# Peptides against a protein of PDB entry 5HB3: the designs that were tried, part 3

Target 1, 150 residues: chain A of PDB entry 5HB3
Amino acid sequence: RQMQDRCMSEYNQRIRNAPEGSIDPFRMACYKIIGRCDLSNRSLDGLQTDVNDWIWLQFNLARETDRSLELAGESYGLAELQASIREIGLKHFPKTAAEDTNGSFGMFFYLQILAGMFEQAIAYLYPFSYVDAVHFAIALTYYGLLRPVD

## One batch from the design tools (peptide; made by RFdiffusion4, then SolubleMPNN)

Design b1_p27_7_s1
Fold by OpenDDE base, seed 4:
Structure b1_p27_7_s1 (fold): chain B 150 residues (1-150), chain A 27 residues (1-27)
Amino acid sequence: as target 1 above (150 residues)
Amino acid sequence: SLEELLEKLEEYWKRGKEYLQKKLLEE
């Protein structure tokens, strides 16, 4: 992709040569999103972002591309996103109902659902909210997104 | 219903977004 090559080139050049603080954060964000530059860093430095922006960014960066055609030395797809969500879960979210003090378990469930981790999401939610887990399980099954265990 | 599920998801979002925001900033 010609545009991607250009973005990557400019990104690398600016990172190396531009004075500190002189780079437009928005431009850098564009290079990251369009040019797939520096995918190991999935944050937007210099921009005021919130959790919504973060989630949006993660999913937008997690593009399904033919890796053979990806010009970037790094790849970031759905699998990598799912791995990241798992890691976030391990680090920041309660593992059991006893550990939950603020009801944050639902957010991790939500993230897993967004990432298509349906079986894991239901399994995670179950000890926190049996009723909700069953409700979601039924619905996901109905829509063909969850395979029920025989 | 699908609507009820979406409402539940929204509730989970509302309850968890601030928590996640704080945790992500700690990284």
Scores: peptide ipSAE 0.212, ipTM 0.800, DockQ to the pose 0.857
Fold by OpenDDE base, seed 1:
Structure b1_p27_7_s1 (fold): chain B 150 residues (1-150), chain A 27 residues (1-27)
Amino acid sequence: as target 1 above (150 residues)
Amino acid sequence: SLEELLEKLEEYWKRGKEYLQKKLLEE
């Protein structure tokens, strides 16, 4: 608790008072990841990162804990992660097969699967690839991850 | 098989990762 409180204090102080470019981006990343500071900004400013780093960060910041038990005073769980993925999908990915010009639909399907959004993932994939959607649906059902439709 | 499905997921990842990276950098 004391460590996290200190992390939050230092993080906020540096963000407000430090000259631009003077803050060690690695230190700030440590405050974010370990201290869970500023969870509303789930990026690593000042660091060269790729999509793998981004995905890693999103999932590691996500915590399935009660908000009341969050030591840093901020909460970011699976529900928030799933919401962010939905937003990314709406903003950047094709909604229909007719909109798909670069074959990017599969990436959004993949993100949904990673986030445990199985029913939504299958529903999304179906109009793009019927065969793949059926195969994944069968497999997910077999492993008890997809809820059967009555 | 599960292996075939994982291969399909990998293909989806490979095809889409550059696209997603570009979009995330634009934000």
Scores: peptide ipSAE 0.217, ipTM 0.802, DockQ to the pose 0.795
Fold by OpenDDE base, seed 5:
Structure b1_p27_7_s1 (fold): chain B 150 residues (1-150), chain A 27 residues (1-27)
Amino acid sequence: as target 1 above (150 residues)
Amino acid sequence: SLEELLEKLEEYWKRGKEYLQKKLLEE
């Protein structure tokens, strides 16, 4: 907690007081990742990142910190990550098979699976590939990850 | 098999990663 508070303080001071371009992007990234500073902005400005880096960042920032311990900071947990994935899906991915032109539906399915959104993932995949959806549903059920709706 | 399903997931990833990358860069 003390370290986190220091990180946050330093982060805020640097953002406010540092001349433009003087802040090391890597240092800022460290503050975000380690100090969980400014989690509302999950982009790493000044760094070239790819989709893998983006996903990695989202999951690392979404660490279940006991909400009770996050007294002063923005909370970003699994629920917030899932909300972000939903938002990305609504914005960038096809909603129906008719809208799918490039097979990107699979990526959104994958993201939902990674985020533990199993029921939603299966429901989403079904209209695109019913066979795959059924296969994944069976597997997820077998491993106890998919709860059959009673 | 689980392996086959994982392979399918990998295929989905490979096909979609470029699309997502492009969309994220546009934001």
Scores: peptide ipSAE 0.208, ipTM 0.795, DockQ to the pose 0.808
Fold by OpenDDE base, seed 2:
Structure b1_p27_7_s1 (fold): chain B 150 residues (1-150), chain A 27 residues (1-27)
Amino acid sequence: as target 1 above (150 residues)
Amino acid sequence: SLEELLEKLEEYWKRGKEYLQKKLLEE
């Protein structure tokens, strides 16, 4: 608790008072990850990051907890993560096979699977690859992850 | 098999990672 409070304090202080360009991006990243500071901004400014880093950050910041118990005052849970994935999908990924020119549909499928959006993932994959969609559907059902349609 | 499915996921990742990276950087 004390550590988190100190992180939040330092983070806020630096954001407000540090001279322009003087903020250590690595330190700020630590405050974000450890102290759960400024969860509304899930990017690491000033750092060279790739898609792996981005995914890692999103999922590590996500917490499935009671919001009332969130000590940081801000919450970012599974629901928010799933919403973000949906938004990314709508903006950047093909909706139909005809729109797919580079095979990127699989990445969106992958992101949905990681986020536990199994039904949506299968539904999305179906028009791109029927065989794969069926294969994943069978497997997800077998492991109790896919909810059958009543 | 589960292994085959994981391989498919890896393939999807491999094909899509560069695309996603470019799109995220544009935001």
Scores: peptide ipSAE 0.197, ipTM 0.787, DockQ to the pose 0.851

## One batch from the design tools (peptide; made by RFdiffusion4, then SolubleMPNN)

Design b1_p28_4_s2
Fold by OpenDDE base, seed 1:
Structure b1_p28_4_s2 (fold): chain B 150 residues (1-150), chain A 28 residues (1-28)
Amino acid sequence: as target 1 above (150 residues)
Amino acid sequence: MEELIKEVEEKIKEYWEKGKPVLEEKLF
């Protein structure tokens, strides 16, 4: 708790008061990751990152914590992560096979799988690739991750 | 079942490789 408080204090002070171009992006990234500062902005500004880094960060920042212990009342858990993935899906990925122009549907399927949205992932994939959806459903069921509706 | 799991794993890789450039363009 004390370390988190210090990270947040330093983060906020630097964001508000640091001269333009003087902010060390690596230090800010450390505060972001360790202190979970400014959870509304889940990016590492000023760093060259890729999709792997982005995904890792989203999941790393997601924590089930007691809201009473969170600074500034910010909460970001699995539910919020799942909501974010849904929003990304709505904004950037095809909703139907007819909208598929670049074959990116599989990435959104994969993001849903990573977030534990197994039923939604299979339902999404089904109209794009019936065979793949069935194979994934069997595999997920085998591992006890998919709950088939009786 | 083992063969099916391997096929699923390869399919995940395929989906990742196809979707990664699209997601990178949208996020960055």
Scores: peptide ipSAE 0.297, ipTM 0.837, DockQ to the pose 0.769
Fold by OpenDDE base, seed 2:
Structure b1_p28_4_s2 (fold): chain B 150 residues (1-150), chain A 28 residues (1-28)
Amino acid sequence: as target 1 above (150 residues)
Amino acid sequence: MEELIKEVEEKIKEYWEKGKPVLEEKLF
């Protein structure tokens, strides 16, 4: 807790008071990751990041915490992550096989799997690739991740 | 089951490679 508080203090101080161009983006990234500072902005500003970095950051910042212990307004857990993935899907990925032009549907499927949205992921994949959806459903069931509807 | 898991893993890689450029364009 003390470390997190220190990270937040330093993060906020630098954002507010540092001269333009003097902010070390790597240091800010450390505060973001370790201190979970400014959870409303889940990006690493000033760093060259790729999709892997972005995904990694989203999942690493997501924590189930007692909401009573978090300062009012900044909660980021699994539910918020899942909501973010849904939003990304709605904005950037095909909704139907007819809309698929580049085969990107699989990425959205994968993001849903990572977020534990197994039923939704299979349901999404089904119209794009029936065979793949069945194979994934079998695999997920084998691992006890997909609950067959009784 | 092992074969199926392997197929699924390869499919994930395929999906990743196809989707990565699209997501990169949208996020960065």
Scores: peptide ipSAE 0.309, ipTM 0.845, DockQ to the pose 0.828
Fold by OpenDDE base, seed 5:
Structure b1_p28_4_s2 (fold): chain B 150 residues (1-150), chain A 28 residues (1-28)
Amino acid sequence: as target 1 above (150 residues)
Amino acid sequence: MEELIKEVEEKIKEYWEKGKPVLEEKLF
């Protein structure tokens, strides 16, 4: 907690007071990751990142913490991550097989799987690829991640 | 079951490779 508070303090101080161009983006990234600073902005500003980095960051920042212990009223847990994935899906991925032009549906399926949205992921995949959806459903059930409705 | 899991793993890789450029374009 003390370390997190210190990171938050340093992060905020630098954002407010640092001269333009003097901020080390790597240092700010460390504060972001360790201190979970400014959870409304889940990006690493000033760093060249790829999709892997982005995904990693989203999941790393997502923590089930007691909301009462989070500084500045910012909460970012699994539920907020899942909500973000849903929003990304709605904005950037096909909703139906007819809208699929580049086969990107699988990525949104995968993001939902990573976020533990197994039922929604299978339901989403089903109209795009019936066979794949069934295979994934079997696999998820085998690992106890998808519960068959009794 | 092992064969099915292998097929599923391969399918995940396929989905990732196809979707990565789209997500990169939209996020970055």
Scores: peptide ipSAE 0.296, ipTM 0.838, DockQ to the pose 0.816
Fold by OpenDDE base, seed 4:
Structure b1_p28_4_s2 (fold): chain B 150 residues (1-150), chain A 28 residues (1-28)
Amino acid sequence: as target 1 above (150 residues)
Amino acid sequence: MEELIKEVEEKIKEYWEKGKPVLEEKLF
């Protein structure tokens, strides 16, 4: 708590008061990651990031904390991450095989898997690649992550 | 089962490689 409060204080102070161009983006990233500052903006401003960094950040910021200790609007756990993944899917990924022009459906499938949305992931993949969906379903079942309906 | 798992792992890599450029274009 004390460390988080310090990170938030420093983060907010620098954003508000630092001269333009004087902000060390790596330091701000550290505050963002450690302090979970400004969870409404889940990006690393001023850093050249790729998709790996973005995904990593989304998952690292997601924490199941005692909600009683979180300020209103600053809750970002697995549920919020999953909601974000759903929104990304709705916005950027094909809904049907007919809409798939570049084979990107697999990425959205994988994002859902990473987020623990196993049933939704399989259901999504099924119309794009039946065989792959079955293979993944078997594998997920083997690991106890997917529960087939008896 | 080990062979299936290996195939699934390879498929994940394929999905990642194909999807990464698309997601990069959409997010950045």
Scores: peptide ipSAE 0.306, ipTM 0.843, DockQ to the pose 0.800

Design b1_p28_6_s4
Fold by OpenDDE base, seed 2:
Structure b1_p28_6_s4 (fold): chain B 150 residues (1-150), chain A 28 residues (1-28)
Amino acid sequence: as target 1 above (150 residues)
Amino acid sequence: SAVEKAEELLKKIKEWLEKHKDEFSFLL
């Protein structure tokens, strides 16, 4: 608790008082992760990151716990992550094979799988690759991750 | 097996994502 409070204090102080461009992005990232500061801002400005780093950050910031137990007063659960992935999908990924110009459907499929959106992931993959969708459906069912549609 | 095929597909997706990571800078 004391560490989180300190991180939050330092984070807020730096955001408010630091000259433009003087903030160490890595330090801010540390405060965000440890102190759970400013969870609505899920980007790491000024750091060179890839999609995997972004995903890693999202999952580290996510908490699948009762929000009432969050010491920092901010929470970002799996539901919010899933909502964000849905939004990203709507904006940046093809909905059909005909819209797929760069083969990016696999990325959105992957994001949905990582977020535990298994049914949606399979449904999304189906029009792009029927065979692959079936294989994944079987695999996910085998591991008890896919709920059979009644 | 279906599981093996799924794992292979995931591997291919990961490889593709690594190759095309710059195209998804909007996520960052």
Scores: peptide ipSAE 0.018, ipTM 0.389, DockQ to the pose 0.885
Fold by OpenDDE base, seed 4:
Structure b1_p28_6_s4 (fold): chain B 150 residues (1-150), chain A 28 residues (1-28)
Amino acid sequence: as target 1 above (150 residues)
Amino acid sequence: SAVEKAEELLKKIKEWLEKHKDEFSFLL
């Protein structure tokens, strides 16, 4: 708690008082990850991140800490991440094979898998690639991640 | 922790995908 409070204090102080462009984005990332600072802003300004880095960050930010130690306004869990991914999917990814012009369906499938949305990921992949969906379903089942529908 | 479990899961998924990279190259 003390460390978190210090991180939050420093984070807020730097955002408010630091000259524009002088903030080390890596330092800010550390404050965000360790201190749970400004969880409403899920991006890291000034860092070039790919999708993998982004999702990694989201998972770290979604870490369940003792909720008793978290301020209610600074809570972000796996459920919120999954909700965000669903929203992103609805807005930015193809819903059908006919809508897929750039092959981006695979990325959304991957994001869902990373977020633990296994059933939804398979269901999403199925209309794009039946064979792949089946293979992934088998694999996920083998690893105990997908419950076979009886 | 939930994150550790997720990381382990992701590792397993990545390992599986790597083994099947020829079939699932679009995800790598």
Scores: peptide ipSAE 0.015, ipTM 0.372, DockQ to the pose 0.066
Fold by OpenDDE base, seed 3:
Structure b1_p28_6_s4 (fold): chain B 150 residues (1-150), chain A 28 residues (1-28)
Amino acid sequence: as target 1 above (150 residues)
Amino acid sequence: SAVEKAEELLKKIKEWLEKHKDEFSFLL
């Protein structure tokens, strides 16, 4: 707790007082991940990252904790991650096979699966690959992860 | 089995993602 409080204090001081671009990006990343600082900003500015790094970051920041016990001023759990994935899907991924030009539907399916959005993932995959959607539905049902769709 | 097919699909997606990772710069 004491370490986290110190991280929060240092982060806030640096964000307010340091010249733009002068802060070590790795230090900022540590404050964000360990100290839970500025969780509304889901990027690591100034670092060379790829989509795998982005995915890793999203899931590490998505802590399922009791909000009453959260030391950070902001909370970010699985529900917030799921909301973010939905928003990304609406903005950046194809809705139909006709809109898919590069096969990116698989990426959005994968993100939904990782985020535990199983029903939505199956529904999304169905128009792109019927066979794969059926296989996944059976598998998820077998493991008790798929709920009956209304 | 359906489970094996699901695992195969995830593997294909991961392979595709690695190949096309640069196309997702808009997430950064």
Scores: peptide ipSAE 0.184, ipTM 0.781, DockQ to the pose 0.866
Fold by OpenDDE base, seed 5:
Order: sequence, then C-alpha cells, then structure tokens
Structure b1_p28_6_s4 (fold): chain B 150 residues (1-150), chain A 28 residues (1-28)
Amino acid sequence: as target 1 above (150 residues)
Amino acid sequence: SAVEKAEELLKKIKEWLEKHKDEFSFLL
C-alpha cells in the first residue's frame, strides 16, 4: 500500500513537472505496473512492445488485486480487458473466413482464450477451423470451462 | 488439480498456435 502510494505520487509529479522526453519510459512503466497509475492509458509511451508484452501488461494491470486493497489507484479489471479485446477484435481481426487474408484469426482466438472468453473464442474459431473449434470445445468442456448449453 | 488441467489446456493451445504461427507473421 505505501509503495503504491509512493509510486502514484512519483508518477503524478513526474508527469506534471518533468520536461517532455526527460522521463525514462521504463521508470514510468514500473510506476504504472506497480502503482497501477493511469490505467486509462494502457500503452507504454516511448516503449516499443510486441503483442506478448502488451498482453502481459494488460493481464498484470487487469489482475484484480483485492479491490479492498486498491486504495486511490485506478482499477482496471478483467472486464475492462475483455472489453478491450472485443474492441481490438472488431477493429483489427477478421470477422469471417472470407475476410481472413493473412490467417490472423488465430491470434484473436488466443487473446479471447487468455481473457477467459471461452465461449466467444470457440464461436469465433468455428467458421475458420471447424475441426479445431470442436477439439477446443471438447477440451474446455472436459475442464469445466465451457458449459454445454442445456 | 484445476491448475494441472489448465496447464494441459494451455499446452494444447500452444500447440495449436505453433501450427498456425505463420498466420501471426504480421505482428512480428
């Protein structure tokens, strides 16, 4: 708690008072991750990150620390992550097999799985790869993550 | 355990992704 408060204070002070470009982007990233600062801005300015780094960041930020322990920090939960993934899907990924020119459907499927959007992931995968969708559906059902619709 | 089951599922997902890795080349 005290560390988060300090991170928040430092983050806010640096954003307000530091000359543009003088702040180490890695330091700011640390404040964002540890202090949960400025979670509305889910990008790391000045850092080139790949998709894996982005996903890692989103999941770390989305980790519901006990809301009871999140004092003055912004909250970014799993629900917000799921909403973001949906938005990304609508903007950047094929909706149908006919739109899939580069096979990127698998990445969106992966993102949905990571976010716990199992039903949506299977539904999305089905038109692209029927066989794979069935296999994953069986597996998810076996593990109790996918419930058969009664 | 639930963790072991999740790990097994994750393995299957990873295997699937590996088969389709070329489809993600646009991200690299």
Scores: peptide ipSAE 0.017, ipTM 0.395, DockQ to the pose 0.144

## One batch from the design tools (peptide; made by RFdiffusion4, then SolubleMPNN)

Design b1_p29_3_s1
Fold by OpenDDE base, seed 3:
Order: sequence, then structure tokens, then C-alpha cells
Structure b1_p29_3_s1 (fold): chain B 150 residues (1-150), chain A 29 residues (1-29)
Amino acid sequence: as target 1 above (150 residues)
Amino acid sequence: SMEKEHEELAELYKKVEKELVEKLKKLLE
């Protein structure tokens, strides 16, 4: 809750102070994903807005349900969802840059982030885009979402 | 073309969506 409030505060401050369209799309995506800021704003650059909206809605609903269940001591829903996403990844998405013909790696990265699979998402993104993986890793670490690997 | 790539991605999204919805339904039962 404290993290979300902080993210919302930073988001609101930046929107108020920055000219329209001047905010880095990557940073905007981080605020939306991590802080759940401005979920009504459908502008995720580079992904089809309609599919993103649907996926975002479904994952938010699933996470809210899972969070309520986690608070009740039943964390089975999130673990099963994560397992399902792993299976979908193995079936439908490229494992290496050499297998990527259509640039679909970004979609699977996004799905993993939405499911809270942060470490796995970064590890997956790294061979496709080193720079982006490092940027996300820094951002996730800053918000306390990425755990250091021993 | 960029349009063909977008169509292929859209089809992939639909497949993934269907699988996720089916799995979520099973979890909620």
C-alpha cells in the first residue's frame, strides 16, 4: 500500500509538471504496472491498445482476487496463474532472439510482469534486449520488487 | 508489412486470451 501511494504521488506530480507527451513511455508503463496508476489511460505505445486493455483488466481482476485470497491465507490462485503463464510461454513465445520472427517477446515479457514474475521476466528479456532488461531491473529494484539472486 | 505483423500478433493475443480465460475459469470453480 505504501509503495502504491508513493507511485501514485510521483505519477501525479510528473503529469502535473511535465508537458503532454514528454514523459518517457517506459517510465509511464512502470507507473501503470507497478503503481496501477491511471488504468483508464490506454496508451501503451507499441502494443495494440485493445488487447492490452483486456489483458490488463483480467490480470488486475485476478490479482485483486488473489490478493484477497492471500489475505485469507489461500495463495493457490496466483501460483497456478503463474504456472499457466509459463506453459503458455513455452507453447507460443520464442525462447531466444534467434527464434523471434515477429517481435512477440515483448508480449510474453508483459504477461510475466503482470503476473508478478519479475525475476523471470527480466531473465527472459535479457537475451532479446540487454538495455531494456537493465532498465527494468533498476526500476523494479528501486521499488523493492526485484529480489537479488544469491 | 507492419500490418501483417500486427495481424499475427493480434491472433496470438486471441489464442493466449482464450487459454488464460479457460484456466482462470477452472481456478474459480
Scores: peptide ipSAE 0.127, ipTM 0.663, DockQ to the pose 0.051; fails the geometry check
Fold by OpenDDE base, seed 5:
Structure b1_p29_3_s1 (fold): chain B 150 residues (1-150), chain A 29 residues (1-29)
Amino acid sequence: as target 1 above (150 residues)
Amino acid sequence: SMEKEHEELAELYKKVEKELVEKLKKLLE
């Protein structure tokens, strides 16, 4: 609840403070999804604001680099960011529950969600917390961000 | 303790952030 409230508060604050049309719809969708997802992992509660701000900064930095082709540049920058997150994940985060000593899996899950890596995030979370993965999958599907299983 | 775990996670986050920023900078050069 507290994490959800914080996400919603930040979301509302950004909507209020951002110029009209300046907020990336994709990012807004991610915040809405994350804000509704009750992660059982309390370790993310304190880091959520910092991670959100950091990811926001990374998205903005990715946009600044290719000013010449805004739409193409945004997509390119996002793809590179996602690739970087994958590499960091392989290096710094547990692959299985048995490898997780400090509960850091939740942080990597959250990073992937913020970067729009929804399918990969759910797949990653599944072996750590089946119940949470299912809940997130339902939520993401509801918002049209996860491809429904035909 | 829960506090120690939070500190470890915070340190990990800072490390990850630094690495991501460095990678992004290299991509933008």
Scores: peptide ipSAE 0.140, ipTM 0.668, DockQ to the pose 0.034
Fold by OpenDDE base, seed 4:
Structure b1_p29_3_s1 (fold): chain B 150 residues (1-150), chain A 29 residues (1-29)
Amino acid sequence: as target 1 above (150 residues)
Amino acid sequence: SMEKEHEELAELYKKVEKELVEKLKKLLE
């Protein structure tokens, strides 16, 4: 939770400091991270753009309603969205590799990443793809979005 | 096989999208 709060704080700071009309630096960072880390499961490639666009749209909508809270360093709408993503994850996505029949774990991973749930995303991905999880962890750490494990 | 997998993922995406949208709508009320 503390890590998430820090990530969110950093995200909010980046958003606030973004030049007007520029691409969200956090969004750009996410795209770069996602683009650099080739998931072993390539079946998601065709859906990636749609998922990204949709999720970011939802985040923007959530932020628009809670803009006052966001400025205060609170992301209530985003927190609720994250909670919703967690719930959806529990209902619709595999929890273990053995449950994964269609490779959908990657989709949930992306949802979590896009939602700023970095630690949870990595933890989730780890049992499905160790290599990918490590690569993402390194990348996120490099960008200051993930705390290094001591 | 790949086509079938893609279709299944697409269906899952639609389902997830629907649920998220519904949840968001409730949050925005």
Scores: peptide ipSAE 0.139, ipTM 0.668, DockQ to the pose 0.033
Fold by OpenDDE base, seed 2:
Structure b1_p29_3_s1 (fold): chain B 150 residues (1-150), chain A 29 residues (1-29)
Amino acid sequence: as target 1 above (150 residues)
Amino acid sequence: SMEKEHEELAELYKKVEKELVEKLKKLLE
């Protein structure tokens, strides 16, 4: 709740201070997802606030680095982060609902979303929670973060 | 128990965190 409140507070502050359309849709989506995602799996609520803060910090640092790198023409930071998350996923997270014993799928979903891996995140979530995956897909599409599969 | 699940998740997070931090540090160097 505290992190959600902080995310909402930052979101509100940025909306108020940012010129119209200047907020990165990805960032906006992240705030909305983090702030509003009733991921039915309360397992995220049990994650120590430190974990969420850390992930958020790392995401912000990665994005700032990526933006600086994009400005410098070296957009490799985000790609490398995404590759790392994929590797972590393969190593530590369940691939199917049957393998999920502790509800950790939500954490990996969240990591992918934070890294901008939207299509992969939705695809991953789908077998665990169809309803949640559809809701996220709709939301991400609305913000132009998911490309409709023709 | 829910407590055990939380502990396991916390341990997993610590592992993931460590690995991610190490990778990010390498990228930022």
Scores: peptide ipSAE 0.142, ipTM 0.675, DockQ to the pose 0.033

